# Designs tried in a protein design run: peptides against a protein of PDB entry 8BZL. Part 282

Target 1, 228 residues: chain A of PDB entry 8BZL
Amino acid sequence: SYDRAITVFSPDGHLFQVEYAQEAVKKGSTAVGVRGRDIVVLGVEKKSVAKLQDERTVRKICALDDNVCMAFAGLTADARIVINRARVECQSHRLTVEDPVTVEYITRYIASLKQRYTQSNGRRPFGISALIVGFDFDGTPRLYQTDPSGTYHAWKANAIGRGAKSVREFLEKNYTDEAIETDDLTIKLVIKALLEVVQSGGKNIELAVMRRDQSLKILNPEEIEKYV
Target 2, 242 residues: chain B of PDB entry 8BZL
Amino acid sequence: SRRYDSRTTIFSPEGRLYQVEYAMEAIGHAGTCLGILANDGVLLAAERRNIHKLLDEVFFSEKIYKLNEDMACSVAGITSDANVLTNELRLIAQRYLLQYQEPIPCEQLVTALCDIKQAYTQFGGKRPFGVSLLYIGWDKHYGFQLYQSDPSGNYGGWKATCIGNNSAAAVSMLKQDYKEGEMTLKSALALAIKVLNKTMDVSKLSAEKVEIATLTRENGKTVIRVLKQKEVEQLIKKHEEE

## One batch from the design tools (peptide; made by RFdiffusion4, then SolubleMPNN)

Design b1_p26_2_s1 (from b1_p26_2, 11 letters changed)
Fold by OpenDDE base, seed 1:
Structure b1_p26_2_s1 (fold): chain B 228 residues (1-228), chain C 242 residues (1-242), chain A 26 residues (1-26)
Amino acid sequence: as target 1 above (228 residues)
Amino acid sequence: as target 2 above (242 residues)
Amino acid sequence: EEEELEERRLELHEYSLELAKELLAE
């Protein structure tokens, strides 16, 4: 049998398990997302991968579909579940509707999934926030954020994880139309934002770029260094 | 307050899952298991603690389990939990083989079990598994592979790693001595003995206290072999002579 | 081949979740 009453209201109206899940997110590596004019960029703090760890298995940026990518902060195992469920939904959507999901659609799906885990007895909230980026079929770049509560919003730029506050403050000051005028400038903005909380060097940043009608591109450290 | 400690699926105010952490703590007291990836193979080395003369069965492998023809694992933690998980691994692998007429890719088997572990941390009703696993395997996609998984459902691929008692020290030693791209199975075996000799809390390393399995490819077939005691003795002897 | 592998992985994920539910129900 499953445990009951995991996520319940306190006398003060708080959902403590949701709040505590948010604390788990705050302990996660920092991720940043920026929507450009014709580009979306995700950047993640790359903790010095243990020298002996296979980088392939430590990726914090993943594709949900050809047109959608996600970065997360928080519990990696929880994220894997969400990612897989989202991928299943993306594939299902393609099969049933014969079109790829919109970024909003898949975000809403993920958000709904998270919300259910905040309300269902015997389930704890997911300990993750996610930045979901991509392109709608019409070529519009999108950026969404979800949190453990299942809330989601569209953003021009945002950050999650340990250094999110500092990164957001930077973005609030530096996100201008001029700063995202070109793809390169947009990438540079993301890198600069991450460098607020990450020690200098392309080695400590994972960066992914998606351009209109192009597949996800993960930049190698050398490519990242060109923007530093 | 330890009010959250008794529940299996509750976040602490700090965002921690205490039962998972406690499971990991329990694993830290278990016998040491090492995994090392080489260019021409992969190995597991495990501490054998259960040496009782009255045991009826000569356990050639107490902590190393064959999962299928292409994969094996070693376990650190609660033996009964390990038995459950290794059984599930075998079932999952067999199901895949029957369904697709191909062996399950190594990472897929690892992730399948990890999803189960994760579920135990989210749905509740049962405590987390008190077991970490090292997986060795070969598949046509990535060749020789080494993975580690823990009670949280996290996993990672490794060139070399350690679980159980003194794992942190072992990992540090592995980081120092592991040479990427130059590791042969022979050198990996030597490294395993070196690390175990330092990490096992014994005055002298003996072959009876160490289990070693190697996974290699011969004529397009995976070969999983548990080293004989004499072979382990020779490895130890070589180490002592150096 | 990669697409097929991904499809299999997703199916296996779903199976794992169901198996987990069964194990938890025991």
Scores: peptide ipSAE 0.520, ipTM 0.798, DockQ to the pose 0.860
Fold by OpenDDE base, seed 4:
Structure b1_p26_2_s1 (fold): chain B 228 residues (1-228), chain C 242 residues (1-242), chain A 26 residues (1-26)
Amino acid sequence: as target 1 above (228 residues)
Amino acid sequence: as target 2 above (242 residues)
Amino acid sequence: EEEELEERRLELHEYSLELAKELLAE
């Protein structure tokens, strides 16, 4: 029965469910990632948190491990599954290999997971793209992107979600060696990039910074405003 | 004709999961459930639609379920689905307790069920659960808590929220009247009655049509109590006098 | 303590996924 084959090729060679999952991503809140010299920065558009909603339960940037964090665009529930699976893998890797995962390794794991859900019968693709940033154990900063298809690439800077096009255009114009010369400049670049699509300044931005040999730091609104 | 109505939840061309949205639509027609977080407790208030005249005066909760000693939930949507999910919640909570000799943290229980819900939206063969839940609980990590989950497997913490019939209007009223940091359980109960009186499709709010449960801490123990009909009547009466 | 809670959370996640698979197979 065709009901089991969720993701099938169209006559013209398209995987419609993957493409449609990408449309779900495009409706998601904008996320931005930038790799600096010794810093990686993630920024996410905050949707207007409902007045009575607990902000603690609305996080779009999360740690996968001490050296890796992730932002996503698309279906939140799908993202939670991916995040948890990634966290399990990170812990497993530490136990079995006795080293933290490389950013590429965990990205590949996530990508493989996504890919399987595009090929397996009775499973729909994950409706998320992710920006995965962190440091390899050798201290190298990394930024990767994954999409619903299970593809992944390394980036200097990238964006996902509804404002991704505008943000990418901004980054293409403004990402220079000079623009990322310092940690502060790198942070400013991310904020400026997000401000292309986010109204009302720092109040609507979630920003996370990871420096070499440091844990993920989520900036508070006051800290963000210093860069605006 | 692209049968988007397959049992397997798939993406629409616009990136929507219609089966999840349809489940949410069904929930929108279910009885109203309210949750309100207070400084000294948390409550659930639910519309009771099935009034069986032949039921003995024993007040039973139709929409409010005790999950463990520290948590309860209310359900909007398909009753049979609710029964399945509430049973799973109880099993998960019990498993955790046995494994760790500690009660499951509230958010962990919510998340565990949400992962199950999400699976039903991603794996083929079964429809999403047609149920939204409000969870009330207490744990040592975050104290009193209120959560909402939907058929997609999404959840969130709330100070006050509503699911089911006229939930949008109820949420609007809660936003207007909820005073952050100043909400007592007593005031929360009054607010619940106020909102239900305005949002329920009844000419007159009666105690027989409303179920209320409170979760409090007494002597270092969680107490979950379903209000008696007389207590609810008194709350309604008080509201009518204001 | 936070680390322990996270480990428990992840274990619970895995259990939930397994449980979901079982329920879906029924």
Scores: peptide ipSAE 0.507, ipTM 0.798, DockQ to the pose 0.781
Fold by OpenDDE base, seed 5:
Structure b1_p26_2_s1 (fold): chain B 228 residues (1-228), chain C 242 residues (1-242), chain A 26 residues (1-26)
Amino acid sequence: as target 1 above (228 residues)
Amino acid sequence: as target 2 above (242 residues)
Amino acid sequence: EEEELEERRLELHEYSLELAKELLAE
């Protein structure tokens, strides 16, 4: 069976391990990214933190650098590897080029890393998709998505994980220039999009915002409830 | 399906890593290990299954390992795998100490091992480690800490948790009885005995079948102590009288 | 201090990956 070999083509041209990695992503918690005018917003479905679990150790949104952050869907341990590699690259870029990475640059780096793991006979693909958001040095907000295959594209808005289809359908209908006219409206759009698939309101949402020339801000539950 | 029982960890059509799941299943049959975080300390309690009268008592603990002066761990799963991982933990901790002249932060040590575990699920053609770990420690950043890691390389911090046999039932009991902000080490010890008594597949809990270690701070130093059998007996007796 | 800790964490991550490769080659 061709599905037993790591990253080989099937007779019909399929890379089964890549496709199966995409299935792992679909089992992940839903993540949403939206690019506003002067803001980028990431939202993630917060699985009910088990009573007695330390919330500090359950983060699905993380900074890659001062100007870039990432959310993911899929295998948490795989994501940690990608995040750490990306952080190393961001630091290296600052040292060698003397400027922060562009969002496209770091996305391409992550995509290339993922792609390499689809061609090595000794490695399985990463079981993650990522939404990468941030600001370029010129102040332009950016949103990119990567998948297990190593493909990447720029988006205005997108979603990954279990509820991605429903959230994308919502965003396709509701993402307008009017809907992102202000930072607050952009945040509301993300929350509304997540509420399509998340039960029990704002308590089950992790939300992060990055504004122009500002660091990543993770909103607390009380701040999220103000937008609901 | 038997098709995904290969030594190489690959995705199933449903996006599952069966070798990781099977490793977790194996851990589910291992002896129970509990961890409880208190305000004034943290503890590990582990089921001792190998009660051989001929075992040299020199063994500090069958399932609880000291990692450095500020951390210890307990293991559920394959003993040989546990030995490999605990050795690596000690080496990583020592390397950090030598390099930076400071003890390794607890979470960094946990994460370092988790990256190794993850690697075994992604490349190299070897099976995942059939081991889950509970870590207890103290550092200047977060104070007393309790972590759990599994074969996937995933980890989390906990106030109380359980791995091994009947872990789900144990976690349920911990959720019911754990009082956030009011947990003393004394109350944590009592809770550990209570949970073990209900979750261990034994007719009666005995001190010979339970290993308990506590991590406390005394005079600005971390103290890791394995309870003596007599101390465990007293805890069991107190539980029976209540 | 936080920046230093992060640098140490990243270095440790790289070391862990190399260590994993060594263990897997054994």
Scores: peptide ipSAE 0.493, ipTM 0.750, DockQ to the pose 0.711

Design b1_p26_2_s1 (from b1_p26_2, 11 letters changed)
Fold by OpenDDE base, seed 3:
Structure b1_p26_2_s1 (fold): chain B 228 residues (1-228), chain C 242 residues (1-242), chain A 26 residues (1-26)
Amino acid sequence: as target 1 above (228 residues)
Amino acid sequence: as target 2 above (242 residues)
Amino acid sequence: EEEELEERRLELHEYSLELAKELLAE
């Protein structure tokens, strides 16, 4: 059975482990990313933080560098590995090139890492998709997505995880130049998009905002409620 | 699906890592371990299933391991796997201390081991570790801390949690009775006894079947203490009288 | 201090991965 082999082609040319890793992503919490004019926004569905869980350890949005942040869907332990490797690369780049990474550069790095794990013997693919957002040095906002296969693309807006289809459908209908005309409108768009799949309003949403020349800001629940 | 019971951890068609899930199932049959964070300390309480009179008096409990001066852990699952992982924890902590001349932060130690666990779920040829751990510790960054990790390499910080047998029921009870911001070590100990009494499949909770360790700060030093059997007996007695 | 901690965390991550590889090779 080809389903038991690691990273091999099926007779019909499919990489089952990659496809199955994508299924793992679909079971993950929903994440959404939107590129505005001068802002990038990430939103993630908060799993009901168990009342006794420390919120600090449950963050699904993380900084890769001062100018780049990432949200993911899928296996959290896998994501941690990718995040750490990306952070190392960001630091290395600053030291060697004397400039921060472009969002595309770090995305490509992550994508390459994922791809290697789809081809390397004795390794399974990473069970994660990622939304990577940030600003290039020239101030251009960027949004990229990677999947378990190691593919990556630039997006205006996208979603990953269990509710991704519904969120994407919403974004396809509502993402317009007018809808992202201001930072506030862009944030509102992300919240509205997540509310398509998240129950109980803004309390179950983690939202991160990065503006040009500013660090990643995680919005508190009160700030999120102002947009709902 | 029986077809995915391979030694190599791979994804099922549904995107599941069955070997990790099976490892977690194995842990579900292990002795119960509880962790509770209080304002003035943190504790571990573990079920002791094997009471052998001929066991050498180990200064430290069978299921609670001192990792360094500021951290301890309890384990649920395969004992041999636990021994490997606890040794690695000690090694990592010692290496950090030697390298930086300060103790390893609690979360960093937890994360380091979790990365190892994760690797065993991604690299072929080995099965996942059949162990979940509870970590208690103190550091200058976050004070008293409680963490849980599982075979997948996932971890989280907790105010109170449980692993092993009847963990779900225990967690439910902890959620009901844990009072945020008001938890003293004394109340945490009482809560631990209460939960263990209900979750352990024993008619009567006895001190011989429970190991409890507390981590406190005294005069600017971390103190890890395993409660004496008599102390545990007193806690049980107090619970029975309420 | 936070930056230093992050650097140490990353170093520790790399060590952990190397250690894992060694253990897996056995």
Scores: peptide ipSAE 0.450, ipTM 0.726, DockQ to the pose 0.690

Design b1_p26_2_s3 (from b1_p26_2, 15 letters changed)
Fold by OpenDDE base, seed 2:
Structure b1_p26_2_s3 (fold): chain B 228 residues (1-228), chain C 242 residues (1-242), chain A 26 residues (1-26)
Amino acid sequence: as target 1 above (228 residues)
Amino acid sequence: as target 2 above (242 residues)
Amino acid sequence: EEEELEQKELELHKWSLELAKKLLAE
């Protein structure tokens, strides 16, 4: 049934609007994240950029700080708000604590933000899930996922969006220490995982890589094609 | 905690924001607006629907608004909502100019408004704005630019696009005829007339029913010009001769 | 210059959010 109340529990104790926001995420483009040994990789399904659309304005992977980046699935406008707030927090942390945020810290911040929007009267949940990757100050690679409810967990690999189930099944079978032994193998794993749900090869994949003590690198289509 | 009423735009069981979709549907019935990016400029062309014979002042631009010296926009949807949003755009642009002593970058102005639009889809007590906008502008970072935003607060940059009535058909025509890398402002104007002639619900395209604005750079300055009726007539005539 | 632009963008987003809240409160 269509519930008009924001803060309504089902008989089973579920918040309907949170569940429905999760359905919005399932309609989003697929995103995948993989933690390697010394690398974190994000891949996103490119919706066919309309022929006349400027690619510059269609980015699904963004930096939150020098050491953290995020991909999302769901409502783009909602994602922009979350990204901007996260960026503000990252900057504030650097100014007040004099160190970059840990990946867990910024994930917790985002999760807390989302959670508040599930409990506040007059606010609907954010219609996004996010994969947040980066490096802590000690050089440890991290991958976190958060959903519309404001929950978050650390992962070795995960996927969100419409093809997430298939991608996760692939990752469960293929994520091994051997499969992530090198940076290139880790990248290849992400691409192979996305190809389970994305047609037309590397042209429809956005891929970003972050290595220890390096900034986010978005691969161009030619760079992606070499791994296909 | 600000107690917002339960009238917040909410998700359907399928994860859809119906109030946003309904706003977009309403915009689909509004007058056609299109934008085309060229190498040497950018243009907006908009349908004039409300030609009231008793209007004392010929509004030079019903649907095209100058935002600052470097940007203009066109609107499709609810007029009152459009007025609110265009006013906010001007205020944001002025604030930036005063604060930084430089014009606001085009995309930043667009995103600032989009954050406002998004808020009206997430916070209680308000409905989404029933307005889509096309933005044209120039800045030192990206040169000539064309953007589109919708009630959800989503936006994108475009080489050519259309909003309002028959926008899907217009976009299809633009995709067919837009020559990437070779588009001059002159050719863009011709293309605009061609598309409007096919998409407007009129038997014959007339200059009185079309507003066109161009944004160009002359001597290191942005020039925003609304075409005179005679100029539009000439464009229509040229199209009819082809 | 790019860093400055990014900083200005971030500040603008922060301000736009505050403006949105203000407008919603009216």
Scores: peptide ipSAE 0.294, ipTM 0.688, DockQ to the pose 0.641
Fold by OpenDDE base, seed 4:
Structure b1_p26_2_s3 (fold): chain B 228 residues (1-228), chain C 242 residues (1-242), chain A 26 residues (1-26)
Amino acid sequence: as target 1 above (228 residues)
Amino acid sequence: as target 2 above (242 residues)
Amino acid sequence: EEEELEQKELELHKWSLELAKKLLAE
């Protein structure tokens, strides 16, 4: 029955479910990623956390491994599945290959997972895009983006979610070698980029920083305000 | 528009999962369930709609389910779906206990079920579960906890929240009256009665229509207790006198 | 202890996904 074929080609060659999943991403909170010289930075728009909601359970930036973290835009439940599968793969890789994954490797894994869900009967696409940042074992900073289709590309800087267009336009204008000359400048660039779409300053931004040979650090609101 | 309503959970042109939204709509018509986190405990309060005189005395609440020694949940939505999910919760919790010789952390149990819920929204041939859950629990990592999950597989931790009928109004009231850091279980119980009295579509709140469970710690053990009807009556009476 | 908890969580998620697939196949 046609009910099993969720993602099919239209007569004009479109995969509507993939396109519609991309629309779900566009409704998601904005996320931005920037690759610096020796730093990678992720920033996410904080939706107004309900007054009675525990902030601990509202995280949009997640570690996949010690050397890789991910931000996403779109369906939170879908993201959790992807994150968990990626974490399993990262652990498996460490056990089997005895080295941490490269950022490209885990990105490709996630992308392949997404792609399979666009081709398999009885499965809808994942309603998420992701920014995946980290360091390869050789210390090279990396930034990748994936979308619901399972495509992925390496970026110097990128954005996803509702404000992605405005943020990307800002980054296209302001991402220079000078703008990323230092870690602090790189962080400032991310904050400034997010402020294009976020009205109430540092309180509505989640920011994560990973420096070379360091673990993921989530900045508190006070630390973020220092860069504003 | 109609073409998307009848199919397996697929994205609409606007990127919406209508089957999930429809499940949430169905839950909105279900009996009200409240959860309130206090400093010294956590509680669930649920509307009891089916007062069948011929039902044998149910030892445990109709809408509140004990999951293990450290967790309970309440359900808003389709009863049959609720039974399936609560059974799965118990199985997951039991498996963890057997495997690790420790009770499952509260959030882990919630997330495990949420992964199942999510799967039912992504894989074809099945509809989403028409159930939202409130979870109360205690673990050694985070102490007393309150969680909410929905048909999408999303969840969140809460200080106080409501699902089911008039949940939005209830949440608004909770936001107004919930005092962070000062909430005792006693005050939480009073607040629960207050909110239920205003949000339930009944002329007068009666103990027969409300189920309340509390989760506390006594002597290093979790105690889950369903309040007796007389206790609920006293709470209602106290509220009426204020 | 935190790492151990994270590992347990990861294992649980892996199992939950497998369980979900099983339930969906029924």
Scores: peptide ipSAE 0.417, ipTM 0.795, DockQ to the pose 0.722
Fold by OpenDDE base, seed 1:
Structure b1_p26_2_s3 (fold): chain B 228 residues (1-228), chain C 242 residues (1-242), chain A 26 residues (1-26)
Amino acid sequence: as target 1 above (228 residues)
Amino acid sequence: as target 2 above (242 residues)
Amino acid sequence: EEEELEQKELELHKWSLELAKKLLAE
């Protein structure tokens, strides 16, 4: 049945469904990740949470494990599937290897999962990109980005979603050793980067910070405003 | 190109899932369902469209389904799809209860079904479910809860929301009148009637056309009650007198 | 309790995925 081949090569060698999934990502809320010296920071554009919506159920930044967190852009339902599978893998790894996953390992797992959905008959690609940040066991901060194709790379700083281009341009200009010299400066850099595309200041930003040997901390709006 | 519209799990060139959007469009033509969270309970209010005099069973509730002792849902969309999904919800809840000897947390039940919905948008061969659901429930973790889910597998928690016909207008009205932290179940019922009266394309709201269920806690137990027609009539009358 | 809840959630998710696959295969 012709219905099985969702992702196929075009005559010119394009995987249209992957490209179209990337378009879905571009429509998503902007997310930013920055690797500091001893800190990793994720920031996400808060869509105006409908006044009557429970903020608890609208989280764009989530923990995959104690040492890894992820932000995404694109289809929320798709992201939930990826997140949960990644969490399962993190737990499985701890049970089997008796150590937490490296950020690279879990990124590779997610990337492989995405890739399989680009090649398997009867499956469409995941309509998400992800920024995955955390600390390896040795205390090294890491930032990775994945896209719908299953490609992943390590970054110092990156952005995904609707405003990603503008945010990346800002980061390219402003990411220096001086700009990430302290944890506070690193946080400030992320906020400034998001403010390039987010209107109305700190109220529309979700910010998460992970420091070495510390759990993920989501900053409250008041804490964010201190950096603005 | 129309070719992308026929495949159930294909992204458009713009990154859209047309079949999901079309399913949501179909839901927009379904009867209105409201959910309102209060401090002392949560309610569902649904438009009853099928009043057929020849129906053998006096359906006390056509659109409101009890899922377990602690949860109920209302559905907007294709009835057959709704029946399948509500059955799955019941099975999921029952399985959890049997496995863990405690009721399933509300959000977990919602998420479980949403994962199923999502799968129907990603795996080929089947169309998305043409159904949105409102869930009301109580659990020991978060107390009274209201959730909404759509054909994409997205869900969210709400203080008040609406699905089906004129849902956008209803949501706007709810945003205007919902008072956070001060909502009693009594006030929520009044608000539900107010919103339904404005959103239903009827000249006069009647109790025959409205189903209302409340979920409360009494003596440490969840009580799900479908309001009697007389009770709904009284609510409508009170609204007309204001 | 939170850890237990999270674990149960993960298990439920796994099961939901399996159920989805089953339903899709029918």
Scores: peptide ipSAE 0.395, ipTM 0.760, DockQ to the pose 0.781

Design b1_p26_2_s3 (from b1_p26_2, 15 letters changed)
Fold by OpenDDE base, seed 3:
Structure b1_p26_2_s3 (fold): chain B 228 residues (1-228), chain C 242 residues (1-242), chain A 26 residues (1-26)
Amino acid sequence: as target 1 above (228 residues)
Amino acid sequence: as target 2 above (242 residues)
Amino acid sequence: EEEELEQKELELHKWSLELAKKLLAE
């Protein structure tokens, strides 16, 4: 029986499997999230898609519900599991509570799921961090981040993945009320932030926008180029 | 009967539970949390390490959690574990309230969670929680109370205590300066600042790095209040002037 | 009142153990 605890404390008090999962995230493509006034924007670095790969199959930004979407950094297969469970929970919540989830609620659900995988025997941590954005029913835009440990926090703006440090430094300098005064400015901020780490301009960026009372919109390359 | 693989937390040949000890070691590296019991209230003071400009305005303390109307806690250790345990505390408290139509006594809430913690050390298949908690509360049985619990499921009541980084040094300082029977909330706040100033690994104590909550009784009701940054600044300033 | 408190503590302890078992089984 493979009942060995995978995630155990080291003598110095570290959970190595969680730390190693965080290293897996750092190797992932960069993702950024920004909360505007009436908009939330996710941007992800596109890995060089092999010429023969269907672009439709490599979506790094996924809807969890009509009012919530998620970007991730790390293991794509792990992300798929988390996304599917989150979608099921969103649907279940609508059925049982008769309201859509709040962004915080679904974030907490995902965080709890991740935490359990850090404590259960025979399970390794999820090798993903996620940016979760959306609107609460009252129209408030939200941005949350989760990591492999199951921690989560609310952010005005944040980044995950290999370029996260540089992107965060950019956002810390450039995130102002003026910079998010309009939807277009907010989108521009995300693009500029990603361009700190993404080479070859807008062609290597996936961008998703959610406005209040609107569905998730994935911008096409032509639309992205208008903001560059 | 799912065979609880007891292999995660087992006794060493010397009779030690190393996974529990290692969890406690992890907590020793966490941000400092202080609790001080006064005659007219109880307080928690916690080190805030995550100061990021891009964080959304956290209306509530990062490290101090309201459990119910009569209790709050502070955590040292793994944040994700803390979130799970604080949620359980809230659920336990709510269940008790619904069942008995009165708030759960402070020690009972602490004990209930400690039983859960202990189970994670005894039943195989899961690691111990890497979290210690300080609990502050009021009930009709014992009045103002301060408790500490650790990953083993052990707990104790305290007049003043500390968990996290430099906790041993902090406890020593508290023992020296705590005046039994004469501690006011005001003096407790001053003591908290004094101890944090000496135990936090910072060159200068700033209000941005400290969260403080007080629990008092007003008009027969418990009031839990997180101090505003300006209030904390004033406390720090007062300490520097003394 | 002390006896009642003790009984409640005992019941809570039993419940917490059951909850712990449930959490460990999940």
Scores: peptide ipSAE 0.197, ipTM 0.600, DockQ to the pose 0.254

